Peptides against a protein of PDB entry 1LOE. Designs and how they scored, part 92

Target 1, 181 residues: chain A of PDB entry 1LOE
Amino acid sequence: TETTSFSITKFGPDQQNLIFQGDGYTTKERLTLTKAVRNTVGRALYSSPIHIWDSKTGNVANFVTSFTFVIDAPNSYNVADGFTFFIAPVDTKPQTGGGYLGVFNSKDYDKTSQTVAVEFDTFYNTAWDPSNGDRHIGIDVNSIKSINTKSWKLQNGKEANVVIAFNAATNVLTVSLTYPN
Target 2, 181 residues: chain A of PDB entry 1LOE as posed
Amino acid sequence: TETTSFSITKFGPDQQNLIFQGDGYTTKERLTLTKAVRNTVGRALYSSPIHIWDSKTGNVANFVTSFTFVIDAPNSYNVADGFTFFIAPVDTKPQTGGGYLGVFNSKDYDKTSQTVAVEFDTFYNTAWDPSNGDRHIGIDVNSIKSINTKSWALQNGKEANVVIAFNAATNVLTVSLTYPN

## One batch from the design tools (peptide; made by RFdiffusion4, then SolubleMPNN)

Design b2_p23_8_s2 (from b2_p23_8, 6 letters changed)
Fold by OpenDDE base, seed 1:
Structure b2_p23_8_s2 (fold): chain B 181 residues (1-181), chain A 23 residues (1-23)
Amino acid sequence: as target 1 above (181 residues)
Amino acid sequence: SISFSAVLSSSNAKSTFFKDIFG
């Protein structure tokens, strides 16, 4: 069996194992995707390709990823748009911003997107988001319209711990979020 | 805390979701 792992506890200004796209950068040991301004897209990619599936055997790997994030919006009652954790091809580029979170371009399933994402969505887009209007976590496959969602109460300025796990035997993707403090 | 999951559907009976996405 083969295992690939990486860990970043502090983000430096010259983080060589990350590729920054758009407005993404590091500051004060944080990865900053966007500033609190309109119409910005920032992304960071792990610089080394990872093998989720074996081209020879067709086997798919299990994976677990964990990270901590902070959303610090100046207005806690008006927060847009959130962010995503995503898996995409090595040559992926920023996509549509705003409600598409910089990773998708359509609410319709688009196999050419080749993108799987977990969204942390703070803004209700009537065209595709859950009708209850709640901020939510979503699992997205080739579309900004989630295949499943869970209501999520944003704690503005607080650290959230996230774990995303995929079981290849069952094809189950599990997302957990905790505000430990 | 929040936890939820989704079954990532594959076009095949076998568990080949990410192969289907990226292959």
Scores: peptide ipSAE 0.425, ipTM 0.850, DockQ to the pose 0.156
Fold by OpenDDE base, seed 5:
Structure b2_p23_8_s2 (fold): chain B 181 residues (1-181), chain A 23 residues (1-23)
Amino acid sequence: as target 1 above (181 residues)
Amino acid sequence: SISFSAVLSSSNAKSTFFKDIFG
């Protein structure tokens, strides 16, 4: 079997394994997706396509991804929309910004989207977000309206450690977030 | 810390989830 792995500890200005879209860029060894401007979309793609399923057998691989992120909001009660980790086809392009987080175009299920995402959503959109209005983590399949969510209290300016794991035997996607400091 | 999960089910009974999404 084939195992594909990659790791980026320090983001340099000339990352060879990243494709930047929109306003995504690297600075000071960090990946920055957006500026504090409304409707700004920034994306970064892993430049080498990964094989998540076998076209002949249909078998799906297990995968685990981990990353650390920081949200620096000028006001803890008035922040931007958040960001996503997502899986999409190799020719993916930025989609609708704002509440759609640059990866979706509809709250209705759209199979043509071909996108699976984990959202870290810091802005309440009445039309599709959980009615309690909490900031939340969501699992999204071909829609900005999550199939499941978990309330999440943002710690502004602090590093959050995230682990996303998929078990192919059970079809379970697990998301974990920790503020270690 | 936060931890939660979801079952990724295929809308096509004859296909695995990721094959259904990306195939």
Scores: peptide ipSAE 0.507, ipTM 0.918, DockQ to the pose 0.136
Fold by OpenDDE base, seed 4:
Structure b2_p23_8_s2 (fold): chain B 181 residues (1-181), chain A 23 residues (1-23)
Amino acid sequence: as target 1 above (181 residues)
Amino acid sequence: SISFSAVLSSSNAKSTFFKDIFG
């Protein structure tokens, strides 16, 4: 099967392959999605649509995406809501902010959302997040309520490397995060 | 490091997930 690789390691101010939505912008080779304030939405989309699913053949490609991120929180309890990597239709628009990360609108499964996301959630939302209250990585399908989560210890100001891979044959989505420095 | 995964369930065992999501 076809495999699509997608990697973003630098976000310059002259980035041409990104579409910014909401408060998203680039500075100092970083993509800033939002300020450390809840209920704000900042998104960046790859400007060239990628075909994960071929409507003509019905084939679905494998994909591997890698990126780095940094979260600068002034304190452990003021880290906004986090951010997410997501796959959505080309005409996607920002959705509900805050705990919904600008990607979803409900904790209820909604097939019309047509959105798959990996959330890096730094704020505990009692209504849908894991009860332990840990910061976590979540895999979301058409809902902000993750189908699976993993506790994640945030390293303030440190670069985290993320790899997200999808195996079309098994329908398995794998998320890996490491702090290399 | 952290690594975990999830099965993205399709409507049909013979179908691919993203086809079901975006089709």
Scores: peptide ipSAE 0.418, ipTM 0.837, DockQ to the pose 0.150
Fold by OpenDDE base, seed 2:
Structure b2_p23_8_s2 (fold): chain B 181 residues (1-181), chain A 23 residues (1-23)
Amino acid sequence: as target 1 above (181 residues)
Amino acid sequence: SISFSAVLSSSNAKSTFFKDIFG
């Protein structure tokens, strides 16, 4: 059984195991995805491809990832769209369509996207977001329209701890978010 | 805290999402 792991505690200015796309950059040992302006997209990719599917055995790997993030969004009407954790093909490029979080380009299912994402969505897009208008966490498969969502009360400016786990045997992706006491 | 999950579906009922991506 092959196992791959990596850990980044501090993000340096020349972080060698990350590929930055768009407006993504590091500052003060943190990863920043966007500039403080409208219509920005920033991404960071792990620089080495990871093996999730074994073509010889047909096995799919389990995985777990954890990270912390901070979002400043003091209100729901004058804010950016949010951000995603995603898994995509190695040649993935940032997408610029508004509301698509730099990852997708349609609310319709598109197999050619080959992307799974966990969105932390702070802006209500009427065309695809849950109708209650709540900020939410979503699991996205080849579409910005989530296959499942959970209402999320953002604690503005506070660190959130996230764990994302995939169980290959059940094909279930689990997302957990906690604000420490 | 929040916790939720979803089954990752592919466009093919006979395969899983990651099989479709990398297969």
Scores: peptide ipSAE 0.439, ipTM 0.838, DockQ to the pose 0.116

Design b2_p23_8_s3 (from b2_p23_8, 10 letters changed)
Fold by OpenDDE base, seed 5:
Structure b2_p23_8_s3 (fold): chain B 181 residues (1-181), chain A 23 residues (1-23)
Amino acid sequence: as target 1 above (181 residues)
Amino acid sequence: SMSGSTVLSSSNAKSDFFKNIFG
């Protein structure tokens, strides 16, 4: 079984293997998708397609990606939507912003989206988010309404280390977030 | 899981997850 691994620790202004959409850009060795303002969309895509599903053989590849992110919320607790890591078709385009994080368009399942996302959601949307109102990590499949969520305590301004792994044998996607001490 | 970490897993153990999405 094929395995594809990604490790993102630094972004340079000369980064050429990224395609920027919307407000996405690189500065000071960081990838900036958008500022902490609702209804804005910034995206970055890997410029080279990867094979996860092989239609001829039926094989599905494993993958592991790791990255570090920082969220600097300007003031209020309930400001900014967060961001997502996502896998989508090669010709993917920015979708609805705000609570949809620029990746989805509906809380209803839409198989034509063909999009899997891990959301790091910092804003409570009553219509689809967990009822406890907590900031959370979610796994989204063809919908902004997560198939599973976990409460997440944001540490504002601090670096979070994330590992996202898919095991093809078990068909399980796992997300791990850690704030190093 | 590890101490100090937030861990989340999908609930697709019995389904062909990516095949159903991209196949």
Scores: peptide ipSAE 0.324, ipTM 0.785, DockQ to the pose 0.120
Fold by OpenDDE base, seed 3:
Structure b2_p23_8_s3 (fold): chain B 181 residues (1-181), chain A 23 residues (1-23)
Amino acid sequence: as target 1 above (181 residues)
Amino acid sequence: SMSGSTVLSSSNAKSDFFKNIFG
């Protein structure tokens, strides 16, 4: 089968394989999704459509993505919501509702969204987040209300390494986050 | 998980996960 891959080690202003949406931008060769202000949404999309599921053959692709991120959130009350890695239809547009990470617009399951996301959530939204109030990683399917979550101890300002893998044979999406040091 | 690591998995082994989402 055909394999699609890409690697971005340094983000530039003329990045050809990314489509910027909202307030997403590059600075100092890094991708920045927010301007650290209220009611801001920034996104970056891989510019080429990818085929995860083949309707004719029924085959589903395996995939692995890895990235490094830094979040500054020294407290849990005066911070943004976090960010997400997501897979969505090619015509996806930023969603502006607060707490929805720029990707969703409801806590109710909406099959028309056709969006899967891995959230790295730093703000407790009482209406849908885990009741323990912990910062958390979540897997979201067509809703900001995660199908599964795991408490995540944020190391403020430190680089986190993330690996997101989908195993087509088992139909399992796995998220791994580590702080190397 | 190891110290400093967090691992999370979905629970969709018995369903056509992406077919149901994107089909």
Scores: peptide ipSAE 0.331, ipTM 0.798, DockQ to the pose 0.126
Fold by OpenDDE base, seed 2:
Structure b2_p23_8_s3 (fold): chain B 181 residues (1-181), chain A 23 residues (1-23)
Amino acid sequence: as target 1 above (181 residues)
Amino acid sequence: SMSGSTVLSSSNAKSDFFKNIFG
């Protein structure tokens, strides 16, 4: 049995347990993923590898993670793509293709990616996003084209609380997004 | 209290979700 836990309530400029990639950085005790310009990618990785799946035993760990985020997207047509929470191999590198949220590089399923992501998508990409054009949350497995999506009514500039949980017994990943008031 | 809530689940209840991804 292995248990890993960590908590970050404030992000400092010298955050020791994070690895920053691309334009990711900390400011005012917050993690900022992108600058306010087009075509930028920023990522932050937990600095210590974790074990979710054991190839020898086949056992998969349960996990729960929570975080709060703010997105400024006053409209759905003239904004950036959004962001993801993701799990990927330790040597993962930012991906720069537009619309791929810095994580993927194709709408085609690629098992070699070995990446799962929860996307909080604020821009409609015709090639793979739900045709209704809604802002949405999605679960992405080895592809930017989500295996499942849910329309999400963004409250612009407001803090959203997210809980992402995986139940190993049921093999279900659950995403809960709440706007407290 | 909360003003909005969105819940999404994967559809992999009958599959080895992470095994299929990382195996």
Scores: peptide ipSAE 0.339, ipTM 0.805, DockQ to the pose 0.134
Fold by OpenDDE base, seed 1:
Structure b2_p23_8_s3 (fold): chain B 181 residues (1-181), chain A 23 residues (1-23)
Amino acid sequence: as target 1 above (181 residues)
Amino acid sequence: SMSGSTVLSSSNAKSDFFKNIFG
């Protein structure tokens, strides 16, 4: 089984392997997706498509990606809306912002979306988020309503290390978030 | 979250995860 790994350790204004959509841009060594304001959408796409599932052969590849992020919000009690890592068709366009994270349009399952996302959700949307109201990591399949979630304690202004891995043999997507500092 | 770490996994061990999504 093929394994695909991708990581960007340094973002720059002249980053050529990213396609920016919406408010997404780079400054210094950071990728900025959005300001801490609701209903804004910023996205960045890898310019080179990767093959995760081959429709002809039926083969599914393993993949691993890692990145770090910082959420630096002026008000730690009012942080909207987080961000997401996602896998979508090459011609993907920004979708609904805010609680939909620019990736989805509905809490109803939509197979035509063909989008898998890992959300780092900092805002409680009563219509679809876990009822405990916790900030959370979620795995989203063709819907903003996660198939699974885990409470996540946001540390404002601190670097989080993220690893997202898919094991094709077990068909399991795993997300790991750590605050080492 | 536990000690600054959070781990989450999907629940698709018995199904073709991406095949079902992108097929």
Scores: peptide ipSAE 0.331, ipTM 0.791, DockQ to the pose 0.128

Design b2_p23_8_s4 (from b2_p23_8, 7 letters changed)
Fold by OpenDDE base, seed 2:
Structure b2_p23_8_s4 (fold): chain B 181 residues (1-181), chain A 23 residues (1-23)
Amino acid sequence: as target 1 above (181 residues)
Amino acid sequence: SMSFSAVLSSSNAKSTFFADIFG
């Protein structure tokens, strides 16, 4: 049995346990993923690889993660795409295609991506997003086209608390979001 | 508040899926 845990309550300018990619950086003890300009991608990775699947036994680990985020998106038509929490190979690199949230590069299923993501999507992409045009949370497996989505009423500029839990026995990923304020 | 879920391995057999994603 193996257990790995970590916690970051404040993000410092020299955060040793994070690897920053693209425009990702820390400021005022917060992690900022993008600059306030168009067509930018920023990512932050936990610096140490974690083991979720054991190739010898086939066992898969449970995991739970929680975080707080703020999105400024006063309208749905003049905003960026949103952001993701994701699990990917250790050599993962930012993806620059518009609408792919810096993680994916296709709406088609591609097992070579080896990526699971939870998207917090603030922009309607006609080619793959739910047709109702709602802001939504999605669970993505090897594709920007979510395997499941839930309409999300964004509270602009407010802190949202997120819990993402994976149950290995059932293979179910659960996403919970709360606005405590 | 809101919550929802999905079965991650719905697109592939379990053993193949986890090898593909986390292997």
Scores: peptide ipSAE 0.367, ipTM 0.788, DockQ to the pose 0.124
Fold by OpenDDE base, seed 4:
Structure b2_p23_8_s4 (fold): chain B 181 residues (1-181), chain A 23 residues (1-23)
Amino acid sequence: as target 1 above (181 residues)
Amino acid sequence: SMSFSAVLSSSNAKSTFFADIFG
């Protein structure tokens, strides 16, 4: 069995194992996806293709990923739009911004998207987000409209630890988020 | 076999997002 792994604890200005898209860049040894400006999309892709699905056997790989993130918003009551961990085809390019998080283009299921994302959504879009209006974690499959969500209380400016794991045998994706400090 | 790209995407109008990635 083949295993692929990578780790980036400190980001440099010449990070060669990442492909930056849109406004994504590195600063202060951190990956910065967006600035606090209107109508921006920033993405970062791991530069090496990841083999997750075998078309011949149908086998899907297990994976575990972890990361920390910080959301800094000047106004904690007016935060938009969020970010995602996502898996998409190798030629993926930034998609629609705003509430689509640069990953999707529709709330309607589109199998041609071939995109799975875990969203950390800070802005309520009435057209597709849970009606309670809570900031939330969502699992998105070929649509910005999540197949499942869980309310998440944003701690502005604080580091959150995230673990995302996929078990191919059970077809279960798990997400955990904690604020250690 | 099919290959994919992964990591992080963000869109915003009001916030800055930072991340450290482990895999």
Scores: peptide ipSAE 0.283, ipTM 0.832, DockQ to the pose 0.030
Fold by OpenDDE base, seed 1:
Structure b2_p23_8_s4 (fold): chain B 181 residues (1-181), chain A 23 residues (1-23)
Amino acid sequence: as target 1 above (181 residues)
Amino acid sequence: SMSFSAVLSSSNAKSTFFADIFG
């Protein structure tokens, strides 16, 4: 069994192992997906293909990832739309923005999307988000409509630590988010 | 094969990201 890993503790101006899409870029050793302006989508892709699914055997890889993020909005009562960690085909391009988070195009399940995402969703979209209106973490499989969600209280401007792990044997994706400070 | 990535769709927000990925 082969293992692939990478780690980025600081981002350089010419980060060769990332493909930047839309408004995503690096500055001051940080990856910035978007600025505090309307109607922007920013993405960063790991540049090397990761073998997650073996079409010959049907086996699916385990994976674990950890990262730190900051959402810094000028108005904590008006924050849209959030961001995702996602796994998608190597030729993936930015999708619909806004509530679709640049990753999906529909709330209808679309197997051809081949996209799994963990959303950190700061804006309530009545058509698909949990009816309680809470900001939330969601697990999205081929649809912006999450298969599972958990309420999440955004701490604007604070660093959040995230761990995402997938166990292929149990088909369970685990998400942990903490604000250490 | 697939790619790991992160995305933000925005209005009124800025996002900063650091990542470690293993698999």
Scores: peptide ipSAE 0.041, ipTM 0.617, DockQ to the pose 0.031
Fold by OpenDDE base, seed 3:
Structure b2_p23_8_s4 (fold): chain B 181 residues (1-181), chain A 23 residues (1-23)
Amino acid sequence: as target 1 above (181 residues)
Amino acid sequence: SMSFSAVLSSSNAKSTFFADIFG
């Protein structure tokens, strides 16, 4: 068994274990992906590759991640696209297409992207989002079009606690979100 | 072998990641 772990409670100005892309940066001990400005994309990558899948054996890793996030929009009824937690190849680069959350570039399934994401989507895109128009949590596999979604009510400016767990034996990804405050 | 990066695209995030690989 091989185990990899990391924990970041406070984000410093020079986080050596993160690679920042786009507008992503740290300030006031927080990771900030975007400012409240239109047409911005920011990402932060863990700097060390994580062995999730072995092509020789077919083995897939279990994983769990937890984080706290805040979406602080100037107007809770006029927010941006949202954000994601995702796993992608080490050479991944930010995507700038509107509504794609900086991760994907198509609603068409593309196995070659090798990208899995959990989206916290605050903007309804009629072309791929659930037809009810709700803000939602989604599981995205090689496409911005989620394979599964759940409605989610944004509490603007409030801290949300998230836990994402993947069980390789069952091939089940679990997402939990709470607003403790 | 295929290597990945755990990536956050969140605002004001605090994060912990754990991966367990068998075999």
Scores: peptide ipSAE 0.037, ipTM 0.589, DockQ to the pose 0.044

## One batch from the design tools (peptide; made by RFdiffusion4, then SolubleMPNN)

Design b2_p24_1_s1 (from b2_p24_1, 10 letters changed)
Fold by OpenDDE base, seed 4:
Structure b2_p24_1_s1 (fold): chain B 181 residues (1-181), chain A 24 residues (1-24)
Amino acid sequence: as target 1 above (181 residues)
Amino acid sequence: SERIQAEVSITSISFSSSLNLTPS
């Protein structure tokens, strides 16, 4: 069995186990993916490759991640765009910004992206988001168009706790989000 | 409607994975 684990409780100015892409950076012990400005894409990758799929056996890793995030906007109306937790090839680079969240380029399934993401989507994109217009959590496989979504109420400026777990035996990805305070 | 940009920050993260290297 191959295992990988890491934990970051304070993001330092020289966070050596992260690769920062685009506008992503650390400040005040946080990982800041983007500031409240247009046309930015910020990403951070764990610096070491994770063996998530074994080509010899076809097995996929079980994994669990937990993190706390804050979305802070000048107001709570039509907040754009959200962010993702994602798994992608080691050579992954920032993709299309805006509604594509910097991880995808299309609403059409593109197996060549080899990217799985859990989106925390605050902005309604008519072309692919659930028609109810709710802010939502989505599971994205090789497309910004989620294979499944769940409504989520943003609390502007508040910390949200997330747990994402994948069970390889059942091929089920679970996501939970809570606002503890 | 107007698009309101937001700051997105992560305050902490943990991750663990386990990959079985034997065939099922």
Scores: peptide ipSAE 0.734, ipTM 0.943, DockQ to the pose 0.849
Fold by OpenDDE base, seed 3:
Structure b2_p24_1_s1 (fold): chain B 181 residues (1-181), chain A 24 residues (1-24)
Amino acid sequence: as target 1 above (181 residues)
Amino acid sequence: SERIQAEVSITSISFSSSLNLTPS
């Protein structure tokens, strides 16, 4: 069995196990993906490749991640865009298209992207988001157009706790989000 | 109204994975 694990409880100014892309940076012991400035795209990658799929056996890894995030907007209206937790090939690059959360570049399914993301989407994009217009959690497989979504109420400026788990045997990804305060 | 970019920050994260390398 091949395992990978890491934990970061305080993000340092020179966080060696992260690769920062775009406008992503650390400040006040937090990882800041974006500031409240339009056209900002920031990402952070775990610096070591993780073995998620084994070509010899066809086996896929089980994984679990937990994190706490804060979205802090100047106001509660038209809050853009949200963010994702994602798994992508090591040569992944940030994408700048609005609404694509820095990860995707099309609503069309593209198997060559080899990217899975859990989106926490605060902005309604008519072209691909659920028609009810709700802010939502989505599971994205090779497309910004989620294969499944669930409505989520943003608490502006509050910490949210997230757990994402993938069971390879069942091919089921689970996501939980709570606001403890 | 105008689309407004928010500040997005992560305060902590943990991750673990396990991959079976034997044929199933």
Scores: peptide ipSAE 0.724, ipTM 0.940, DockQ to the pose 0.868
Fold by OpenDDE base, seed 1:
Structure b2_p24_1_s1 (fold): chain B 181 residues (1-181), chain A 24 residues (1-24)
Amino acid sequence: as target 1 above (181 residues)
Amino acid sequence: SERIQAEVSITSISFSSSLNLTPS
């Protein structure tokens, strides 16, 4: 069995186990993916490869991640765009910004993307988002168009706790989000 | 109406994975 684990409770100015991409950086012990500035894309990658799929056996890893995030906008209207937790090839680079969240380039399924993401989407994109217009959590497989979504109410400026777990035996990805305060 | 860019921050994260390397 191959295992990988890491934990970061305070993000330092020289966080060596992360690779920062685009506008991503650390400040005040937090990882900041984007500032409240238009046309920015920030990402952070765990610096070591994770063996998530074994070509010899076809087995896929079980994984669990837990994180706390804050989305802070000047007001609660038209908050753009959200962010993702994602798994992608080791050489992944920032993709299209805006509604594509810096992770995808199309709503069309593209198996060559090899990217799975859980999106926390605060902005309604009519071309692919759920028609009810709700802010939502989405599971994205090789496309910004989610295979499944659930409405989520943003609490502007508040910390949200997230748990994402993947069970390889059942092929089920679970996501939970809570606002403890 | 106009999109409003937000600041997105992560305050903490943990991750663990486990991959079985035996055929199933």
Scores: peptide ipSAE 0.723, ipTM 0.938, DockQ to the pose 0.871; fails the geometry check
Fold by OpenDDE base, seed 2:
Structure b2_p24_1_s1 (fold): chain B 181 residues (1-181), chain A 24 residues (1-24)
Amino acid sequence: as target 1 above (181 residues)
Amino acid sequence: SERIQAEVSITSISFSSSLNLTPS
């Protein structure tokens, strides 16, 4: 069995186990993906490749991740765009198209992207988001158009706790989000 | 409507994975 684990409780100014892309950086012990500035895209990758799929056996890894995030907008109206937790090929690069959360570039399914993301989407994009217009959590497989979504109420400036777990045996991805305060 | 960019920060993260290398 091959295992990978890491934990970061305080993000340092020289966080060696992260690769920063775009506008992503660390400050005040946090990982900041974007500032409240138009057209910013920031990402951070775990610096070591994770063996998530074994070509010899076809086995897929089980994984679990827990994190706490804060979305802090100047006001609660028309907050763009949200962010994702994602798994992608090692050569993945940030994408700059609006609404694609820095990860995707199309609503069309593209199996060659080999990218899975859990989106925390605060902005309604009529071309692909749920028609109810709710802010939502989405599971994205090779497309920004989620295969499943659940409404979520943003609490501006508050910490949200997230758990994402994948069970390879059942092929089920589970997401939970709570605001402890 | 006016699109307003927010600051997005992660305060902590943990991750673990386990991959079985034997044929199933």
Scores: peptide ipSAE 0.725, ipTM 0.940, DockQ to the pose 0.877

